# Peptides against a protein of PDB entry 4GMN: the designs that were tried, part 245

Target 1, 375 residues: chain A of PDB entry 4GMN
Amino acid sequence: RYANITLLALVTLASIGTDFQETLVKGNQGSRESPISAADEEWNGFDDADGDAMDVDQKSSSGEDQEEDYEEIDVKEDDEDDDDDSITSEMQADMERVVGADGTDDGDLEDLPTLRELIQTAVPQLIRLSNLPIDSDESLTIQSHALSALNNISWTISCLEFANGENANIHNAWYPTAKKIWRKTILPILEADSADLKLATQVTSLAWAVARVLHGETPTDGNPHRKFISLYHSSKQQAGGNSNSIEEPEDPFQGLGVKCIGVVGSLAHDPAPIEVNREVGVFLVTLLRQSNNVPPAEIVEALNQLFDIYGDEELACDKEVFWKDGFLKHLEEFLPKMRTLTKGIDKRTQPELRTRADEALLNLGRFVQYKKKHA

## One batch from the design tools (peptide; made by RFdiffusion4, then SolubleMPNN)

Design b2_p24_8_s4 (from b2_p24_8, 13 letters changed)
Fold by OpenDDE base, seed 5:
Structure b2_p24_8_s4 (fold): chain B 375 residues (1-375), chain A 24 residues (1-24)
Amino acid sequence: as target 1 above (375 residues)
Amino acid sequence: SWKEEQLELRRKRLEEELLKAAQE
């Protein structure tokens, strides 16, 4: 009885986090009513599906008007009024306020009561539930659901812009809680060294969401970047052996390898210790050197992380790591391989992966040119 | 800077994803 109520509350909190994200995404994105069963989808990042490649407006004027007749597939909206009241009117109003909030530095989430209760009341309980002693299948289920709820909440908050003091009230409220999730939930699970790949995937997804806000201010206690690098390598060794591998997620970007790269990349941002930055940077550059055996999605993520980490020449890591360790040469040598890799992705079967690879290729060319100009 | 351009590109892409999806 209590376990079922706890599970229902955790599923509801996970759905709230997903719906909050979908409403941040949908207050940001309009009404594609794909009924994502909000309960079961662990949100694991933005699907960068709409990567509009910036058309460099090269005005080549050849106007061959091929009228491709797009047949209107009349999708009958069966109005099944599933009253999935998962989004409370109060949550929706909080989302509208978050999306519309001019950066009033009112340090109290007074105008965001649902988000306040989520951060101050719900998250501390989820942290406690994620730390329960695992003594039964029921306690393992509770931990999994608590991690899913923390994941969805943390991802949702990581979608907010915090640059230039935007959403400073939310950032200031979340920041100590994010550090608490890291220290109380993520680190203990990583230290337990469980062979459970599902649990490792859940904690890595949560770690990425948390690290997307904390960046280089993520607690460095116990060298977590090395644990995620080790997890990356361990995941590759397991996938090569038993054909009963956990169903590779249908989405290439949902893989544990991508998540590990996202975490360690985020951890390496300024003001991370230079040695943490170096170890991560060397790991990422090594993936590019070994790219023939690396999934394309992991290459895309590794490139994006390298751009974010080393895009600013004023940062200590630019001089102390990027230039000292000769990363530019490795990126330049990788450019022709990236062109081949990207061209090898079928646009029909993997449209998102192709789009993100085309963008990463474009950015790699620009980044190499930028770094050569600032050498 | 390239970083500012990329942040602005990501912001614009976010804003465009935001705008496309506000039009659906």
Scores: peptide ipSAE 0.033, ipTM 0.538, DockQ to the pose 0.270; fails the geometry check
Fold by OpenDDE base, seed 4:
Structure b2_p24_8_s4 (fold): chain B 375 residues (1-375), chain A 24 residues (1-24)
Amino acid sequence: as target 1 above (375 residues)
Amino acid sequence: SWKEEQLELRRKRLEEELLKAAQE
């Protein structure tokens, strides 16, 4: 009983996180998707949903009309539907305010009651549930759902613009909570050194979402970047040996390798310790040098992270890492390889990957040209 | 700066994604 209620509450919170995301992404057109379906979807990034709906030609098999007179059991729909509409309306109104608010108001989340309750009430409970002792399959299930809910909420918040003091109220409310997620959920799971790749993928997705907001202000205690680099390498060793069908996610950007790159890239941003930045930068540049054996999506992500980390010449990492360690040469030498890689991606079978690779190639050319002018 | 250009590109992409998904 209590387990089922806890699971239902976690599913509901994951659904709320997804619905918030969907409302942020889809804007004010509230499509009433079933809360249960949304809860099973773990958001793992920006999917360019330009997926051409494959017209599944439903061949109408003409099955014969046997008119079995099933008595309409008049199931009284009890009108308990009113309460669900209220939550969706409040969530929508909060998202409309977040999207519409040009307001640099450093104010409390007073105007965002649903988001406030998510951050202040729900997330602390999710952190608690994600950090319970794993002693049963039930506790593992609870952890997984708590991680999923934290993931969806954290991703949704990470999609908000915080540059130039935008959404400062949300940022200020989220920032201490994000640090708590990191310290109380992410680090303990990473320290447990579980062989569970599903759990590793979930925690890495969450870590990426959190690190997309905290960047170099992410707690560096215990060198988490090295743990994610280690996880990256471990994931590659397992994929190469056993044909155990870890179903590679259909989306190449949902892979654990991409997520690891996203996390460590985000962790390496200023004001990260220069040594952390260097280790991550060397890791990323090494992927480019070894690109013959690296999935294209990981190359795209590694490039994007390199651009973000080293795009600002005023940062200490530009002089102390980028120039000092000769990264420009490696990026320049990678340009022809990236052109070949990108051209090798079929636009028909992998349209998103091709688009993202074409963009990353364009940006690589621009970035190399930029850095050459500032040498 | 390159950073500002990238931030603006990301902002525009996000705005376009938001606008696309608001049309679905």
Scores: peptide ipSAE 0.033, ipTM 0.533, DockQ to the pose 0.379
Fold by OpenDDE base, seed 2:
Structure b2_p24_8_s4 (fold): chain B 375 residues (1-375), chain A 24 residues (1-24)
Amino acid sequence: as target 1 above (375 residues)
Amino acid sequence: SWKEEQLELRRKRLEEELLKAAQE
């Protein structure tokens, strides 16, 4: 009984996190795109669903009149108007305030009561539930749902712009809670060194969402970047040896390898210790050097992380790591490989992966040209 | 898409950093 109520509450919190994200995304885009019915799905990152922008109106006029008899499949629109009124009027009002708020510098969430209750009331309970002793299948289920709810909330908050002091009130309210998630939920699970790849994937997704806000201010206790690098390598060894179909996520960007790269990349941002930055930078550059054996999505993420880490020349990591360890040469040598890799992705079967690879290739060319001018 | 906007923000941030650094 208590377990079922706890599970229902955790599912509801995960859905609230998703709905909050969708409303933030819709608020920024101004487009009424259809609600993604993924209320029950753990949000594992950004979905690139809306890549439809290339209306290349190529009127190629070749008129072979194959009268394919389109059988009218009478798709009964079961208008299950599940008006999932899940977005409360209060959540909508909070979202309108987040999108419309001239950044009042006070870390006060007085004007954001729903978000305040999520951060101050819900998240501390989810942290407790994620740290329960695992002694039963019920405790494992509670942990999984608590991690999913923490993941969705943390991802949603990580979608807010915090650059230039934007959303400073939300950032200031979230920051201590994000550190608490890291220290109380993420680190203990990483230290348990579980062979459970599902749990490892959930924790790594949550760690990425948290690290996207904390960056180099993420607690360095126990060298978590090395644990995620080790997890990356362990995941590759398991995939290569046991033909046990770990259902590779249908989305290439939802893979544990991509998530590990996203975490360690985020951890390496300023003001990360130079040694942490170096270990991560060497890991990422090594993936590019070994690109023949690395999934394209991991290459795309590794490139994006390298651009974000080493984009600013004023940062200590530019001089002490990027230039000192000769990363520019490796990036330049990778350009022709990236062109080949990107061209090898079928636009018809993997449109998102192709688009993101085309963008990463463009950015790699620009980044190499930049670094050559500032050498 | 929000990913396109983040990729574009990353691109714009990179382009702005590139532009600042080209003006210095």
Scores: peptide ipSAE 0.024, ipTM 0.448, DockQ to the pose 0.044; fails the geometry check
Fold by OpenDDE base, seed 1:
Structure b2_p24_8_s4 (fold): chain B 375 residues (1-375), chain A 24 residues (1-24)
Amino acid sequence: as target 1 above (375 residues)
Amino acid sequence: SWKEEQLELRRKRLEEELLKAAQE
């Protein structure tokens, strides 16, 4: 009884986190149609589903009128529109304010009561539930749902612009909570060194969402970047040995390898310690050097992370790591490989992966030119 | 700057990803 109520509450909180995302998204677009994201879907980022359906206007004319009487099987789909109208009018109003608000610096979410309650009341309970001792399948299920709820909330918040003091109120409210998620949820799970690949994937997704906001201000205690690099390598060793179909996620960007790269890339941003930045930068550049055995999506993510980390020449990591460790040479040597890799992706079967690879290739060319000009 | 162009590309990508996730 209590477990089922807890599970239902966790599923509802995961749904609320997804619905907040959808409402933030829609608030920018002015369209009110809520697709019901299945409450069980752990949001792992945005899907770049620009399928430019080229309307091939093939007006093939052959007009044979066969009146096949399709009996309207009046399948009364009882649209049990379980309109799980999980988006409360208050949540919608809060998200509309977040999208429209010139960020006042007041970390007091007075104008965002639902978001305040989510951050101050719900998230601390989710942290507690995710940090329970695992002694049963029930406790493992509770942990999984608590992680999914934390993931969806953290991803949603990570999609807000915080540059130039935008959304400073939300940032200031989230920042201490994000650090608590890191210290109380992510680190303990990573330290338990569980062989559970599902749990590792969930915690890594959550870690990426949290690290997208905290960046180099993510707590460096215990060198978490090395744990994620180790997890990356361990995941590759398991995939190579047993041809047990770990169902490669249908989306190449949802893979544990991509998530590990996203986490460590985010952790390496200024003001991260130069040694943390170096270890991550060397890891990412090493992936490019070994690209023949690396999934294309991981290469795309590794490139994007390298651009973000080393795009600013004023940062200490530019001089002390990028130039000192000769990263430009490795990026230049990778350009022809990236062109070959990108051209090898079929636009028909993997349109998103191809688009993101074409973009990453373009950016790699620009980045190399930029760095050569500023050498 | 490259940084501003990357921030703008990232913002546009995020806006586009936001745009897609609301159209699905």
Scores: peptide ipSAE 0.034, ipTM 0.545, DockQ to the pose 0.570

## One batch from the design tools (peptide; made by RFdiffusion4, then SolubleMPNN)

Design b2_p25_1_s1 (from b2_p25_1, 14 letters changed)
Fold by OpenDDE base, seed 4:
Structure b2_p25_1_s1 (fold): chain B 375 residues (1-375), chain A 25 residues (1-25)
Amino acid sequence: as target 1 above (375 residues)
Amino acid sequence: SDLEEIRETVRRQQRELTLEEIKAG
C-alpha cells in the first residue's frame, strides 16, 4: 500500500518534471519571435577561378505537374478539453516568469513558488528514495522512478540559459541541489558497480543533466569521468557479445554511449582540473580516430563536446591540452571521414541524425579553420 | 516523448551556444 502511493507520487513528480520542460520550451519559442536580424554577413566565398563551363545540354523534360488535389481534410480540432490536470495554473505562472525573468543574483525563488518547492522539497525526497537499500523488486522500482523524476527535473533546469548571468536566481538555487544529487545519488550508484545496464543508463542520463549545469565545477571526487569512460567501454563490449542487444533506442541519441560522452564532455569544461580535461579530450579524439567502429550519433556528440570544451582560446586547456596534445591534426584528419560519414546517413530513414551530422560537419570545418587562424 | 523534445531543445541550445563561442573567439 505505502509503496503504491510512493510509486504514484514518483510517477506524478516525473510527469511534472516533463510537463515543466514542455512548457519552458513552448515559452522560450514564443519569446523568440523577436526577429534576430541575422545579419547575413555575406561570407564572400573564395573566387576560385577555373570554371570550365561544360555546356551539358540537359534537355528540359517537361514532367507533367500532376496537381494532386490534396483535399483539405477539415480536421475539426475537437477541443477535447483534456483537463490534463498535470500542469497547475501555478506551474504555468512560474513557467511564464522563468521565461521572462531577468535573473536576480540572490538565488531567491520567491517569485517561482512551484520551482522552489520542486528544488527544496521534492528533490531532497527523491534523493532519499534513490538511495534506499535495494532488498526487493519494489525497492528497485522505487529507485528507478525516483531516478526518472530526478532526471526529468534536472534536464528541465538544464534547458535554461545560465550564460551571461541569465536566470541567476534559478542557477543559484539549483547549484547546491545539483551538487547534492551528484554526491548523494550519482556517485553512490556509480560506486556500487552494478551490472544493470538499465540502472547505468538512468544514472548516466541524470549525470548528464546535472553536469550540463555544473560543468567543470562538478565534484571530481573519485574521478567520475573515468567511471563514465569505463562504462562507455563496458557497454560496447557487452553489445558485441550477446545478440540480445538491449534494443538500441529508436533515437540514436538516446544510447548509453551518447550519454557517457555528454557526461564526460560536460565534466571537462573549465574550471575542471587540467588532467581531467586531458583524459576526456584524449577519449573524445580517440573516438574520432576510431570512427569506423563508432555509431554516428556518438561522433556527433563527441564533436559538439570538443567544440564546447576547446572553443575558447583563453582557457588553460587550449594551450595545455588542445595544442600540446596536437588535437588540431586529429580534427583536420577526421574532416574528410566526417564528410563521408554524414553523406552515408540516409535522410529518409534517419532525418534527425543526418541534420545533426550536417551541422556537426559544418561546425568541424569552421572550428578547424578558426584554430588554424589562431595557431 | 517529452524526453525527446527536451533533448532536442537542449541540443539546439547547446549548438547555438557553441556556435556563438566559436564566433566570439
Scores: peptide ipSAE 0.016, ipTM 0.561, DockQ to the pose 0.050; fails the geometry check
Fold by OpenDDE base, seed 1:
Structure b2_p25_1_s1 (fold): chain B 375 residues (1-375), chain A 25 residues (1-25)
Amino acid sequence: as target 1 above (375 residues)
Amino acid sequence: SDLEEIRETVRRQQRELTLEEIKAG
C-alpha cells in the first residue's frame, strides 16, 4: 500500500518534470519572436476530465467469520534503528544547509515557485528514495522511478541556457542540488557495481543530465569518468557475446554507449583537471579510430563532445591535450571515414541519425579547417 | 515515454552549436 502511493507520487513527479520542460521550451520558443518573460504562464492545474467510473457491482458474498486466534508473536524490537536515522539527519541537515547557505539574492526562485518546490522539496526526497537499500522488487521499482523523476527534472534544467549569466538564479539554485545528486545518488550506484544494465542506463542518463550543467565542475572524486569508460566497454563486451539482442533501443541515441560518451564528454570540459580531460579525449579519439565497429550514433556524440571540449583555443586543454597529443591528425584522418559512414545511413529508415550525422560531418570539416588555421 | 519526449525535446533544442556559436561566446 505505501509502495503504491510512493510509486504514484514518483510517476507524478516525473510527469511534472516533463510538463515543466514543455512549459520552459514553449516559453523559450515564444521568446524568439518576442521577449515574453517566462514568468506569466501559470501552470493551469489538471482539468478534471470526467472519466466514466465503471460501476463495479459489489456482490456481497457472506463468507463466515472464522475467528482464527492470531497469537501475538512478541517480536522483540532489536534496537538496530540507529543507522537509518543518521542518514536521514545528515540528509536533512545538508538540505537545510543547501537551502540556507548562499543568501545571495541570485539563488532566490521567488518568481519560479514550482521550480523552487521541485529543487528544494521534491529532489531531496527523490535522492533519499534512490538511496534506499535494495531488498525487494518494490524497493528496486521505487529506486527506478526515483531515478526517472530525477532524470526528467535534471534534463529539463539542463535545457536552459546558462551562458553569459542567463538564468543565473536557476543555475545558482540548481548547482548545489546537482552536486548532491551526483554525490548521493550517482556515485553510490556506480560504486555498487551492479550487473543491472537497466539501472546502469538510468544512472548514466541522470549523470549526463547533471553533467550537462556542472561540466568540468562535476566532482572528480573516485574518477567517475573512468567508471563510465569502463561501463562503456563492459556494455560492448556483453552485447558481443550473447546473441540475445539486448533490444537496441529503437532510438540509436538512447543507447548506453551514447549516454556514456555524453557523460564523459561533459565531465571533460573546463575547469576539469587536465588529466581527466586527456583520458576522456583519448577515449573519444580512440572511438573514431575504431569506428568500423562503433555505432554511428556513438560516433556522432563523440564528435560533438570533441567539438565542445576543444572548440576554445584559450583553454588549457587545447594546448596541453589537443595539440600535445596530436588530436588534429586523428580528426583529419577520420574525415573520409565519416563521409562514408554518413552516406551509409539510409535517410528513409533512420532520418534523424542521418541528419545528425550530416551535421557532425559538416562540423568536423569546419573544425579541422579552424584548427589548421589556428595551428 | 515521458523520458523519450524529454530527450526528443532536448535533442531538438540541441541544435547546431555551430562552431560559430562556440566562437561568438
Scores: peptide ipSAE 0.016, ipTM 0.562, DockQ to the pose 0.047
Fold by OpenDDE base, seed 5:
Structure b2_p25_1_s1 (fold): chain B 375 residues (1-375), chain A 25 residues (1-25)
Amino acid sequence: as target 1 above (375 residues)
Amino acid sequence: SDLEEIRETVRRQQRELTLEEIKAG
């Protein structure tokens, strides 16, 4: 009876996190009246105002229009209007305010009561529940649901723009709580070294969400980047041995390997210690060198992390790691392999993976050119 | 795209806990 009430509360908190995410997406799409075709958002990290549009000679290969009759699979959206309006009008109003808010620098969430209660009241309880002694299957279930709720809340908050002082009030309220999640929930679970891949996947997903806000300011206690690199390698060894298919998630981007890359990439951002950055950068570049045995989704994530970490030439990691350790050569040598990898992905069976690989390939070409110009 | 891809990645990294999962556990 008490367990069921606790589980219901945890599910409700997890749903609230998801609902906020959907509202953020809709709110930001509404402000973008222009359908930015997914194809045209080039990585704008290079303020190369020098519009030498390389004439990509669009040789119009007159591919014969084989009218393959795309049978409209009438996916009946069964509009099961499960009107479980889990989004309260107050939550929606808070999220609309978050999307529209010029960030006041006051860490006071006076105008965001639902978000305030999530951060100040709910999250501390979820941290407590995630740290209960595991003595029963019930305590494992409570931990899993508490981690799921923390994951959804943390991911949702990580979708807010915090650059240039945007949403500073939310950032300032979340930042100490995010550090608390890291120190009280993530680190203890990582230190317990459980052989539970489900728990490892949950904590790694949460760690990625938290690290996407904290970046290089993520607590370095116990070298967490090395623990996630170790977890990455351990996950690969287990997948090769026992055909107890923990079904690789149907989505290649939900794999534990991708999550590990996302965490360590986020941890390596400025102002991370240069040695942390170097160890992560070497790990990521090593994945590219070993790409024949690495899932394509992990290559895509590793590339994106490398672009984000080393996109700014003003950062200490550019000189002390990227140039000093010769990363440009490895990226340039990887370009033809990436082209082959991307072309090997079937657009029909894995459309999203193909799209993200095409984008990562495009960005890799640009990144290599940029770095060569700024050498 | 990057923000939308991030958002799509976030949606996929989120776990919808259903009432059915609660009943099955």
Scores: peptide ipSAE 0.018, ipTM 0.577, DockQ to the pose 0.088; fails the geometry check
Fold by OpenDDE base, seed 3:
Structure b2_p25_1_s1 (fold): chain B 375 residues (1-375), chain A 25 residues (1-25)
Amino acid sequence: as target 1 above (375 residues)
Amino acid sequence: SDLEEIRETVRRQQRELTLEEIKAG
């Protein structure tokens, strides 16, 4: 009886986390009338200054466009006004304020009462429930649901822009709570050294969401980056041996390997200790060197993490790790392998993986050129 | 694109807890 009420409350909190994300997505779509073409999100570390437009004379070969009569499939928009009243008017108003608010520097969530209660009241209870002694199947189920709710909330918050002081009020409210999730939920589960890969996947997903906000300010106690690197390697050893294939998630980007890379990449950002950055950077570059045995989605994630970590030349990690450990050479040597890998992905069967691999390949080329100019 | 892919990735990383999971536990 009490367990079922607790589980229902956890499901409700997980749903609230999802509903907030959907509202954030809808709110941001309304402001961007211009479809930024998927091709034009340049890696943010390139100064666009040296646009020497090589006049490639595109000889317009007038190919006769055969008017293929696309039968306009009149998809009746059944306006099922699904009154999905799931989002309370208060939640919607909070999310509209998050999307529309100029960054008020005031770290107060006075204007965001639902988000405030989520962070200040709900999350502390979820942390408590995730950290209960596991003594029964019921306690394990409660932990799993508490982790799922924390995951959904943490991922939703990690989708907010915090660069340039945007959403500073939310960042300032979330930051101490994110550190508490890390110390009270993530670290204890990682220290228990459980052979449960389901639990490991849940905690790693949560860790990535938290680390996407905390970055290099994530608590370094107990060397969590090494634990996630160890988990990465352990997950690969198990997949190779026992025919109990953990059902590889249908989505290549939901794999435990990708999640481990995302966590350790996020942990390595400035102001992370240089030794943490080095260990992560060496791990990521080693994946590229061993790419023949690494899933394409993990390569894409490892590349993106490398661009984000080493994009800024003013950071200590550029001089102390990137240049000292000769990462540029490894990235340059990986370019032809990445081209082969990307071309090997079928656009029809794996469209997302192909798109993200094409983008990562483009960015790798740009990144190598950038670093060569600034050497 | 990256924001949409991040959003989609995040959406897929969100777990839908079902009433069936509550009944199985």
Scores: peptide ipSAE 0.017, ipTM 0.571, DockQ to the pose 0.079

